# Designs tried in a protein design run: peptides against a protein of PDB entry 7UQJ. Part 144

Target 1, 160 residues: chain A of PDB entry 7UQJ
Amino acid sequence: PELYQNFNITPPRGVLFHGPPGTGKTLMARALAASCSSDERKITFFMRKGADILSKWVGEAERQLRLLFEEAKKHQPSIIFFDEIDGLAPVRSSKQEQIHASIVSTLLALMDGMDNRGQVIVIGATNRPDAVDPALRRPGRFDREFYFPLPDVKARFKIL

## One batch from the design tools (peptide; made by RFdiffusion4, then SolubleMPNN)

Design b2_p17_4_s1 (from b2_p17_4 with E7R E8R L9R E10R)
Fold by OpenDDE base, seed 4:
Structure b2_p17_4_s1 (fold): chain B 160 residues (1-160), chain C 160 residues (1-160), chain D 160 residues (1-160), chain A 17 residues (1-17)
Amino acid sequence: as target 1 above (160 residues)
Amino acid sequence: as target 1 above (160 residues)
Amino acid sequence: as target 1 above (160 residues)
Amino acid sequence: EREEEERRRREEREEEE
């Protein structure tokens, strides 16, 4: 977040971290949250899982997303980290697809509704960027993407 | 890997990575897998999620665990990484508790059945070590535990 | 640590983590430190920055390095993590080059002076492995190296 | 050979973006 202010670059409303499982997406998001905190300016870090949005918030997922964004705005500067955001992708049942579509539509609206002056950054992490709804990857949403490669095999051989 | 040679310690059959979400447990497990490979001696890395063991393998979870351990033994040296191993913890339904108990019992038996000469290491990752069945944390199973703290704020400022 | 027992590999006295900034080198080192600790056997983790060795310990850097290695040996099993170890590389002034050469020579001597029976591991992290003195990268010192790749360049430019 | 194949797979992915 802070670096974008320094570059006079419009901060992306959202950033997509993508790459194979265990490439450090979640860890990078947490590291960014802490690296953007100073002693005077603490960043509030909110973490949710895509699967938890669907499973824990049955019938209220849209409301809980709204509350999350409101809470993030209230506690700004803030980072909202959606781990496994591809977990918002439709599962094979038509009824679930409709529920997923409503939740995704709510997330789209919340990201579009973020004022660029708001110090809220949204980070989505996925192992399957192509399973993330293309609408979430458009400008003004998750319009920046980070590939987390597997540390090269030869490179990994040298740590242990 | 190398440090345990110096300690003349019987390699634990299993290692529990625990700590807050996004502290790099999965990343470390993958890095360990890669770091134990050489050009001549590649480690095979198997990854499963605790929740996937319960949800994807309904009625076959025990068999799939057995097959996983057999495959790991066939492709040794191997690492089996169970991400979110606390996802094998009982959910509040009695029928699920019985299923969980059977799966956990199978995992216990598989870990106990590993010959100490087998080049198979089991790594479990959890955000909730206290939600992992204490039987899995006994000697000869996940008898070593690694706390992944949130990188201290002062430490994070040094990576970027 | 554990996996090297299985490979009959002489543990390196030092491991070099290299790769672009923010690739998780420091995080991996901390996670390794945590990953070598059990309830009965805690690893003591010492962290120093290469630049801090030069800037904070002006005229005493060699002594402070000796004290660090002595303290690590006293609190073994221990990990000494040098973050930004390339910060021990000479800066363009002749006087600084001499100071750097003395500090590097002290670090070389300390690494060479580690008995292989000592349960002290040295991890160096750098963004510039080619800026690390080749003498530090020789067998018996930082003789193992780990490349931490960037998440794809296009991906990285989008977080900060 | 492997480094060239990984480099080619990177270049192909960079051309598809």
Scores: peptide ipSAE 0.000, ipTM 0.310, DockQ to the pose 0.059
Fold by OpenDDE base, seed 5:
Structure b2_p17_4_s1 (fold): chain B 160 residues (1-160), chain C 160 residues (1-160), chain D 160 residues (1-160), chain A 17 residues (1-17)
Amino acid sequence: as target 1 above (160 residues)
Amino acid sequence: as target 1 above (160 residues)
Amino acid sequence: as target 1 above (160 residues)
Amino acid sequence: EREEEERRRREEREEEE
């Protein structure tokens, strides 16, 4: 609650940062985590890459997600940042392995299970918001999306 | 020393990041702090907002500055980032309260007291470099300034 | 020359930004480009992704690198930023296609051909510095390296 | 309106190349 009170924003359970590669999604998440931490109120930043959760923890990815959320809850206020979340939570309709569907289901349950009074923010970053399961983009999950535009190739930033 | 040795730069005691709001000054300071940290050599990043030092610590702002510099020194290599430093260190000639003049004097003394071999960098960010006491912008203090331009709406930075 | 004179730094021809994904390498390069540009002195920022140079320009990647360096030279002062440079310049000893070896050789020659008085900085960003050809990390090339640490899961960035 | 939409589609295609 208080983290969100300080922001005058209705608490998103999750925020999706999306936009082309190199638009600063991951850095924004880190900068937000850093910005929200004060002397009195340190925010713990947890970072996971979607592909790394799958590759490092074959058969334990669901458990590792649970542990991550438990650890984030234990270290409140906290931010969980999933970089390349499309690597963790691909669209359910894709012919991707059943393991991905189980991980998505676990992540959905974990996000749904977050108490509205918790000081845990989940940020997902992706270059492909359409590759992320739409169920993750519903209210109470990644219900806010921030587009990180390409610096338009034509948009000269005149550094005068 | 070694941070600066790796950069082949004479260590500035301070760097002023200035430019319009939203130009990424704070983000740059954080990114610099992150950039300078290696696996072997973690840089500690301290962030303070100028206005927060004044508002949170009425009558203790000078002491809090001293503690900040002591802590930064203890956790070398470190970066002290003052966001909105114009809120901390307004121009002495302004009709602003005597408290601001004392804080400025303390900050000057702390920056002057930094050993040239120290691994503490001070970064000040402001939207109004002219609102910062010129004494802070002298050699051995914020003796380097980086302008963060607005993306001019018409000005194409061709990222080729 | 003058860009580097203003920084009191011996000009590295290249800087390697390395660190885990989402540590802000790309944003730092952009922020550096932005920071170094003043109203009087516009720095042109060129960005390429290593994998994109390979995928977009099959059989022309070497030519595109040459054009990029020529264009950067034409628009001095300039920064060439290679994001995911390990995608462009993989280690020569890897069983990777001869095309990668040719691209690496071209990039080496282009970096070696940079006049020390040039106002072109080359920044390479990678999550895997060990996946970049060691020849690129020699003096006169990417001879400075900046580690962008993960906020260690345990490393409280004590934003005090 | 149609010319602006064709211009937008052309700009989107130039961004994808």
Scores: peptide ipSAE 0.000, ipTM 0.254, DockQ to the pose 0.078
Fold by OpenDDE base, seed 2:
Structure b2_p17_4_s1 (fold): chain B 160 residues (1-160), chain C 160 residues (1-160), chain D 160 residues (1-160), chain A 17 residues (1-17)
Amino acid sequence: as target 1 above (160 residues)
Amino acid sequence: as target 1 above (160 residues)
Amino acid sequence: as target 1 above (160 residues)
Amino acid sequence: EREEEERRRREEREEEE
């Protein structure tokens, strides 16, 4: 919230951080959380991993997502960070596709159910933006994307 | 402390993190604090902003710096992180220059007064290393510098 | 190299960055690379993921590791960063255990074969330090460890 | 995966020119 308030922009419901591994996606999300918190306003930061969401039994993953969003709403201002959100992408098996589709549909509903005046920002990080369900990349969800390039060997050489 | 202890090195009194905004300077300082803490040894992390130091009335800024260093010494091992330390740089008015010079001179004295065996590390972060008083960059103070480049304007433009 | 040169310390052969996901391990490795280079001395940074090492056919993973270390040696000063190095940990299947053991043994030999005067630093990152082969954590290998805690909600409350 | 990595290395070379 405060980052976008400081920039006088309507906070996106979701931001997709994408780019090669080790480009600092997780760390940018944490830095955003840290830079948005003052002594007067602490941002609560929630982190989940896409694979950990899927490792739950059928119906429990959806429940855990709901609880996460409720807790994030309760502890506003808050950031929900999904690391490796491409882990929610359908794996090549039809039975897992239905389970993944149910979890993704729950996440979609939770993101759609967030009021734009809410102080909850969702950040998804992925190494594979094209593996993220296109429905998650639509307006009102992860509708803003930030590419985290590898610092090109040259941009590493200027970081060097 | 523990980073330098684990490396069997005398900890520098001060480290300057410099580089364009959003290069992760603050986050590196936090990650250094975190990476140096074990379950058995917690590093106490103190954060101040250069502008907040200057926002104090004459003589109170110097007092707050002394208290900060005393508290950091009491809670060893500790890190003092000054974010936007270039905020202590003279602003364009002669009267503010004298106030800034007094605060900077107090910081110099505090850094010079630290025992090299002390487990207090000072990290200054700035977007403008050339705006940091050259006296702060001398041996025994911020005598080690870490450049945090922008991922090249192009690599930031690929983050855009 | 240059971090340790700038600190007048013998560079460790290997450093293990461990801690919960999103604690900035990968970014610390990059920022160490960044902070160690000057305009005159550029550190070459190599990144590999543990799972990508294992995804290679038998004998090719070992070859790719050798090539990586040779290239790192050729481009000194250099950093080799292994993200998710616990991905080299034995998976519970006997046939995969032998393949993993062969890859790990190759990595051990490469780390042992590094001269302490060499300007190659190896950084391994893991969320599960106890899943990293204990042989990798011995003196002359990943003999230095940095814990990247989640800022506990409380440690976030002291950093916030 | 190998073709995507070769494609990325090609795109990186084309952006360096």
Scores: peptide ipSAE 0.000, ipTM 0.243, DockQ to the pose 0.082

Design b2_p17_4_s1 (from b2_p17_4 with E7R E8R L9R E10R)
Fold by OpenDDE base, seed 3:
Structure b2_p17_4_s1 (fold): chain B 160 residues (1-160), chain C 160 residues (1-160), chain D 160 residues (1-160), chain A 17 residues (1-17)
Amino acid sequence: as target 1 above (160 residues)
Amino acid sequence: as target 1 above (160 residues)
Amino acid sequence: as target 1 above (160 residues)
Amino acid sequence: EREEEERRRREEREEEE
């Protein structure tokens, strides 16, 4: 919270966590959720997985995204964490089915439709930032990106 | 950012990450640095190790600390991460040599001398929060502390 | 392997990392791989995702598991990390198709067939330990479990 | 060690770009 208050940075509605698998993207998203929740003001953390939204909600993915954003708004302050967002929002230039294009379009609309005063942050995690639709990486969406490097072997040695 | 604006938390100049080794303190610091950098506003992450400042810069540790803080200020927004800060800033009551007391005093002065408007965050990580000089844990310094729990101690004992 | 050789701990063949999503299971697995690799003796880290083994290798999942274990043995010391192992090895009592039962049986056989002298560690990560087949949680398989707690909300609070 | 850390920080930045 404080880091961003000092930076006077218009809070990104969307943040893309990218980097090799197991660099802590998901952990960080939960850490952000935890660290922004006070005992008095808990942040609601919504986690969804891109592939699960596609596979579990065939034909309802757009509705489930809408419900997720509504629920996040209802329980604000909140974080929506999309793990493996490249699975949910593949590049439109990929020869992938029209279904993906509709889901991506819904996500774009939901992110654009967030009020700038809304206490909802969207975090997307991916191992393949280039596989994420460039439209999601535009201002007002996932307009901030975070590379999660493989922690140097030496740095991880210090984590153990 | 919105999460932070909503918490109205005056940004700590210093945050102490404490907890057993391998709890992700270093990783979290790097990931906070990552998570606060936008493409437009990259956070400069300065990592130093407490023991390295003592051992590599014998007689120059105070100067190196000053240079580090100046560089962090120059490249703001920035994070200074001290890994193993208990090595840099041992408890003054410890029978440790006058050299440590001077280094600690320099760090105290540097943290006190940060402007509240400065976009420099200092993160100290330690496995031994009680080994950190209590003067560093006062308001305006490392006034916020984060315990990194062992994932259930019994669990980690079995991973190691 | 080396971690266990150094600790004189009979290396668990299988370790189940369980806990809420984003608690660092994947991160820890990679951190263990990193921490057990010296510059002289790098651990080979094999990452697979349970759902991907089911979906990408329809009809070949058993063969791909065998190849994975052979490759891990060939490149020992090694870690096989199954992310979302509940997707690979659902509870047999789940009304899931005979295909899942065969894949689970193959994984059981592969874990049982590991030599105790082998420098191969299998880490399964799940958000739902109770969704993992109990047969996988028996001695000689995923016989060690690690709960990844949500880092205490209070502790993370001060990081952000 | 410092050069490897700087090199990795460059690689990290190049992978962010």
Scores: peptide ipSAE 0.000, ipTM 0.227, DockQ to the pose 0.080; fails the geometry check

Design b2_p17_4_s2 (from b2_p17_4, 6 letters changed)
Fold by OpenDDE base, seed 4:
Structure b2_p17_4_s2 (fold): chain B 160 residues (1-160), chain C 160 residues (1-160), chain D 160 residues (1-160), chain A 17 residues (1-17)
Amino acid sequence: as target 1 above (160 residues)
Amino acid sequence: as target 1 above (160 residues)
Amino acid sequence: as target 1 above (160 residues)
Amino acid sequence: EREEEERRELEKRLEEE
């Protein structure tokens, strides 16, 4: 917290890993968690799928998000990895049920409510960054973006 | 170990970094090692080339793999990075010498033998994930994949 | 230092993240910094843009680089992230002002002057690795490369 | 086709964990 403040660096609350499927977004998050874990200091890795939170927890998705962030805070240092976060936080202009708007609003509030002292990193992975609610991509949320792209077909032919 | 068990997360034994040459697979592994290293707690980074293990250690490659894993365990937390792992563990159906099958079998046994308490991460880098023995890509081995792809030629022209 | 020396591994002084714009180079550096930061041990992340150092600090760019490396060393463990490093250290054969050659020479000297005991990692991000002075890509400098490429157009059409 | 199938199988396996 203080160190990031001293250098006018917004501390990483959220990181958006975006790029095509099979580009290793989930793996990078796990590799980061593993590399920073030690015997004395293990990073707790929480993995959730956006579509699963939406489909499995209808009417409790907001509560499940709150519990996830509480557990992550309790077991800090922690990484919360949302796979397919576009399934959890679709663009607000979509004619989707009011439930989606409530879940997005809850995730926004949870990310805004993360104390800069907390050692919880939120990583959202998506194949469609443009399908993620722009409000999640604002400073203090997923304010950092990591793109995981595909090889060009011509380069694929040179590797075979 | 316990933390990964508590969240039903298979601890990263192995991570496969795959993608075209020059896509930074080796660099990511080194950046991870460096970022997680401290004065009190240095991550030991072991780098080996798959083809080098095969060519330099004919008749001792299995022993060299065992020694590598022992050294990594002794100096934990550790990263073992295999560059060009497809050169070490080619597909078993290849008409290559019986030596390759023995080396692959040794690597499989070493990865299976890694205690979930050990702070050793194995990273395999390849330009050809399909040239890596599928047995290495099973759960408990390189069960996590990270893709490092190429820019489209059109995007290369837009950057120049 | 000693651990890297014992394994004949050149310690990561510099890491070059290269690939098209929007490929997440900046994000990876931040994710690494965040994942390796703890309450007891925070990694200090310094971010600078190559073009900004060149344009904002005409006649003081060398001094600003020295101050940046001193601050990073003072607040170790640290990451210095240069975004668009090709803007800071263009290819020497470019008919650009003598100022660029002096800045490049200063950056080379700073990277060479990093004691292997220092916990400072330099990450340079570029969209154009071929526009980065080859002298920066030599052993002991940005001797490690990480490529961040684009999705194939066909894969982009399958994701939309 | 095979790489897309392997990618889909890998995505499914990453989803089943």
Scores: peptide ipSAE 0.000, ipTM 0.184, DockQ to the pose 0.065; fails the geometry check
Fold by OpenDDE base, seed 1:
Structure b2_p17_4_s2 (fold): chain B 160 residues (1-160), chain C 160 residues (1-160), chain D 160 residues (1-160), chain A 17 residues (1-17)
Amino acid sequence: as target 1 above (160 residues)
Amino acid sequence: as target 1 above (160 residues)
Amino acid sequence: as target 1 above (160 residues)
Amino acid sequence: EREEEERRELEKRLEEE
């Protein structure tokens, strides 16, 4: 609450960092964690990768997500950073689509279940905002989007 | 063509982003993708990792590379970004060396087969340009190299 | 020696890059490698991940660490970068704790065994400096810490 | 310099946008 109360802003439950890879989304997410950490208020930073949620947690992904949100709530103020959240996207198999749908459904429910009074920020980093399930981009979820612009056109001129 | 015609530059088939990790190679590659994307001309960004080409595509890596280049050509203007292209480097097993040689040979052939009139840029990001197969660094392949300089000497002075 | 002699600074055996993930720790570590590389003095950059030391080198991690330090010494001036050094942290199994303790003990011994006259810099990057074994943070090891500040509070204001 | 400048410029642009 306080982190957002002082700004008169309705705390987004989630922020989508989208933009091209390496644009420092992972950087910024972590960067927010430490700039919000004062000596008095250490922010706990939780990082997960979308591809890891699918691949490492086969059959336990929902449970691991629940545990992650519980741990984040316990250690608030906290940031949950989902790197490569587009990596939750189904691979071209019906079985992976079902697993994806279940994991995304769990993430939706967890984000909806977040107390707006909690000092938990969820950051999803993606390179493909259009490949992120539109349900995740709805109000009360990843309802704020931050585009990571590219290193300038000047860098383009030097590579050409 | 147009992207390079306006610059009077022979379009490299590939650009090697080399430099130390985190230097924003992955950043810049994707940054180029979005800065080259106008509202009128969306650039399709394809990303693969060198280590994934070896590990995830065991026995199909060549086919997947062909499909990648075909898809990139179909969705031009496009960028094919190979992150950690040094991860194609052989692990110290004769079997992996043969698989590496086959994958690199396929990549060479695909880069050589690129129509210079295509709006497909290949970017290889590496931390070890010397560990990249020298054949990939020849003219018509990754024939332009962009060194990612480091956060300044001033940061060095603070770490010293 | 010379890299530090010109600065009248006792060369740290190790620098801990800590700060939130993506803050460019991996960037800066590699950045130091290339800014310290002149045409006359190429710095050899060795990168390992803490999680890889545990997972890829099961039963050989100590030997691989020794070989890494030997190779770094052979190719001095060099940087050994341990990315995600907190990934050496035990996973919740007693067997992994023992393996961790052995690997950390080996790393301690290797850092203690470094000749202060060597042009080998060890950089550990972590997101959780408090999850790094305190023994690694002692004088003569990772005895200098560089905090990677976040993209400014202003970026926080835009995400809020 | 340039990457920290580009990063600072990126940070600044992220601060300016």
Scores: peptide ipSAE 0.000, ipTM 0.200, DockQ to the pose 0.034; fails the geometry check
Fold by OpenDDE base, seed 2:
Structure b2_p17_4_s2 (fold): chain B 160 residues (1-160), chain C 160 residues (1-160), chain D 160 residues (1-160), chain A 17 residues (1-17)
Amino acid sequence: as target 1 above (160 residues)
Amino acid sequence: as target 1 above (160 residues)
Amino acid sequence: as target 1 above (160 residues)
Amino acid sequence: EREEEERRELEKRLEEE
């Protein structure tokens, strides 16, 4: 987030961290939040789990997403991190309950409604990038993707 | 890994990595597996997700755990990493299905049956340490616990 | 920490965490410090930034390093983490100010003077491992190196 | 609940800092 400002790069609205479980997606998001906070510029870090938004807030998930984005905007510069985002916005299937479609639609609208002038970055983490609704991966949303490879044992040997 | 030798601490058979989501538990386990592999000593790293062992192997989970421990023993020195271990071994409740109790019992027996001469380390990661069966947290099992704090912003400011 | 004992690996006195910015080096060092603290054995974690030792302590940097190592020894078991260690110990050049050479010499002497009986671990983090004085990377110093890969170079260029 | 409390404490610490 401030890495983008520190690097004079316009932050993407959405970044998708994808890769196998335990590749450090969530750690990277937190490390980015930490590394972007300077003494002069503290970044507020919001974290939500995709499945928790669906399961804890049956019928209120859209409202909770709106509140999250409002709070992130209020406390900008901010990062919103969605862990397991494929749990929040699964690929649209003909069997998709209207509730899931509404939540995805709300998330799309919130990401589209973010002004680039807003210092809010959205990071989604998934182990299954192909399970994320392609609409979320379009320009202006999660339009940048970061693969977290399993450290190849050889790459681990290059770490040692 | 080497920090315990630097500290003259006898290695536990089981280490519980606990802390909020995205504190780096899984990344640490992988980095530890990497850091313990020298050119002379390659460590085999096994990773399983707790919920995957329950959901993919209905009625075969005990067998899969036995096979995992046998394979880890065969390829020693080895690390077994259980991500979301609270999904595999939730706290025993009076409403817990017999299947879950059997899986926990199998894991306990496998951890107890490890010879200290065996170069097999078991790392469990959880966001909910209190949701892990207390029997797994006893001496000879996950008897060492590592808290992954959310990097306190002050701690992040001290890191940066 | 204990994983090295589990793997019968002699702990290095110094570990170099290297890799591009934002790969989680600093977060790993903290998580290691946290992970090495058990209920029975609290580890004292000291953190310094390489450039801060040079800039804040003009003419006192050697003394501050000595004090840091003395304090770490007094509060053992302990970890000393140097973030951006390439700022403290740049590669020896014919144009290197005598001050930088003296600081590097002091750090070398402190690392060499640590008894292996001392439960003090030194972790250096750098984005530029080739900018670290090769003398620090010799056996008995930062003799183990850990590469933190970019999850994806294109991805990182998009995050950055 | 505890994850929400730890999250709220974290959010509160992130707001106080």
Scores: peptide ipSAE 0.000, ipTM 0.223, DockQ to the pose 0.058; fails the geometry check

Design b2_p17_4_s2 (from b2_p17_4, 6 letters changed)
Fold by OpenDDE base, seed 5:
Order: C-alpha cells, then sequence, then structure tokens
Structure b2_p17_4_s2 (fold): chain B 160 residues (1-160), chain C 160 residues (1-160), chain D 160 residues (1-160), chain A 17 residues (1-17)
C-alpha cells in the first residue's frame, strides 16, 4: 500500500522514533500524518501515550489497545502513534510488572496480527530505545528505527 | 477587558486547544501569554497538567483548583493553562471516576463562577477533545475550540 | 572542564531551566548536549522525567538515580536532564510524601557527591520552580536558574 | 530579541530540515 511505500516500510512494520525529548519525534510523526493526507486520502492519526496506557486504562488497557487497532483498521489509511512508548516500561512492582507484561503482550499480538494489506502504520516514539521491551523491536513490530538527533546549537551556547 | 478582546473571546469563556500532540498547543498557549504581556501589563501565566491534578493533589485537587482560580484572579490579567486536560478524564475505576467527577465538578463551578469582568482566560489543551467531559465544552466554559493541525511535511518524507 | 566552561557553570552545579511549558526547555537542554558534542568529544545525554522517577521506579527510584549518576560519570562528559523535575514534587499522601522525600534526599546526596572534576552536568526542567524542593535549589545543586520566557507572539494573535 | 530570533530561526530550520 502507498502508505508503506511512502514510509519505505514493508508491512506490517512499526517504526520506532527515538532520540532525546524535543527532537521533534512527535512533531515528525504528526507531520508524516499530514504529509500522507491529501484531499482525496485523509490519513486517520491515532495517538496514545505510553504512560496513559498504563494509568488511564487500568484493567482495560489491553481492551483499549485492541479497540485502537480495530479503529485504526476501520479508518485506514491510518497511523497509530505511541508517544513515550517506553512509558509502557514497567513500574518495577510485581503488580505493575504483571500489568505491563500483559499490555506489552497485547501490543505484540496486535502488531503481529496486522494484515500485510492493512494500511495501518504504527509509530512508537521514545527517548530511551533501551527501555522499550526488546520484543517490540523485533521484525514485524518496531523493526525500523529513526534516530532524532539534537539540533546543532553551537550558536546558542552564548546564552548559557 | 483587553485580554478577551485580544483573544476575541466573550467572557467568561474558556478556550480548548485541541489537536494531535506536538502541534504546538502548549507553545501557542504560552506564546499567547507572552504576546498579551507588555511592559505595562504583565500577564500572569498559570499552568497545571490534567494528570497532575489527578495524581499530585489526591484529596486536595478541588482545593488546589480553587486556590489556582483565586490566585489567577488576584494576579489578573492572567491565563490559566490546563495542559493535557483530558488527563482529567477518568481512569475507569469506580474510585477514580468519583475523584474525577469531583474535580471536574469543581472546575465547572470555578469556570461558571468567573466574573465576566475578570481578566482571567482559561485555556485547556488536549489531544482528545472527545475525552474532555462534555460539560466542560458548554457555553461559558471551554466554548471556543482551536484545532491545531499537523504541519504539512511533504518535504520531510525524504527522511523516512 | 570544557563542559562547565561552555555552560559557564562552576562544578558541581546543576542548572534549573524554568519557564512555562513548551518554551523550549527540553529543546534547549538537548540542543546544549548536541552543541557540546563534537567528533572528538561525544556528550552522553541522559534523561529522566520527574514523574517517571516517582512512578516507573516505585521502590527502586533511589537505586535508579544512583545508577544514573554512576552511568553519567562512566560516560563523561555527560548531561543528566531531569525533565519535569517538579514531578518529583510529592503526591500529598503520607506514603507518597515519604517516597518523594526519599527520592529527593537521594538526588540531593548524588548532586552533593559529584566530584568537582567530573564532567557531568545536571539540568532540571520545570514549569514551576516554586514546586521544586528548595533544598534542590541550594548552592552545589540547582544553583543556576535560566528562565525560558514565552516567545513574543504579537504576530500570532491574528490566529486566535 | 536575539534569543527570539535565534529560536525562530531554529524552529524554521527544524521545519525546513
Amino acid sequence: as target 1 above (160 residues)
Amino acid sequence: as target 1 above (160 residues)
Amino acid sequence: as target 1 above (160 residues)
Amino acid sequence: EREEEERRELEKRLEEE
């Protein structure tokens, strides 16, 4: 599909935007959604924050992820953007680790379950790619990574 | 008052900035505060995150909202910016729904209680206007909405 | 060391970036890291969010802070950026106040324990410098403050 | 003023890159 051609992605690959915070990961993910959207072909952009998946949806996070992927498929072509996806990284309490493991397991299954013909792109943004579960970084999931470097601000050092 | 004229707002209306994350909602709300601020008329800018209202102020959120509005009135002309106001959207647990309902009820009462002559503007930012309590979107509250579209980034597709 | 000269900081001082949200605190902290990084001298940039320190590391936050400072020292020259450091401000529950007090106490000890010869800069970003524990704002800790004003957006008022 | 210009230039460069 054109969406995956535009991203140079072989379906059903997710893209991990990583780099320090305020490198424009969120801006880029959104700029991509706008750039892929034409008058004839509106891209539906879905967004969830990793921390919101853990907190706002306690006990329903897995269901809300399923609904998100279903809605994204229904409204294709679509982008699912997970901002701060490392916010799915566990709170290291046994109870929160279990909740996290279930949420991550659900996300893995949803990414693995994406139809190769589906025009759904998944973008994860993180400041800490090392804090993203390695299982999410495997082929067929977030298997492409874009590093967002810091802008060269040699000129701004005069202000500090 | 000039503040409401500057925003083209009929008092005591709140403004909902909505649009995807990193569209510059927070940047705009703040740019507005600066633009309204002159040497003669300093605008006091107050900010709270929706998630912080729920989490940082457990059991005192209502009191802290009241204090915020009192302080904003005392330091008028002022802007109260609620970032991630959809973070006041309940965690769907019965206990968190009750806490949320109380906080939202307090915010409603505070917005309804704004004197039409008060130079206090309330800006809410959300990525999900549908997740904002409909009662907050009624006339006299967040009754103006500004959509923050994605930047057109047709030029950036070469980086992906 | 050049890093502290570049920031005009006498070691082991931390820098508090404060100002409204989306003033570019996070962008600046990161632009600084890039600007200090050359081909010969790569600056390692570490980032933690204040809210993540409280939530993601329940019961291990102190240990994770210690590990962060050790890793920053190991990878010097380095920057530790605490985004939303006011997110270390307590949830006003007795249990969360105790957890917060322990985390803040650990951060104080780590900042006090920085070797004057260590090329580790600590940057804290907050929207609320008044919500940052006063003990963190003492000499040898976050003893330099940079205010991030709002951009003058007199020109943008035509969009509201 | 200069800091705002440098910021606008950096925002523009970040938009143009």
Scores: peptide ipSAE 0.000, ipTM 0.221, DockQ to the pose 0.033; fails the geometry check

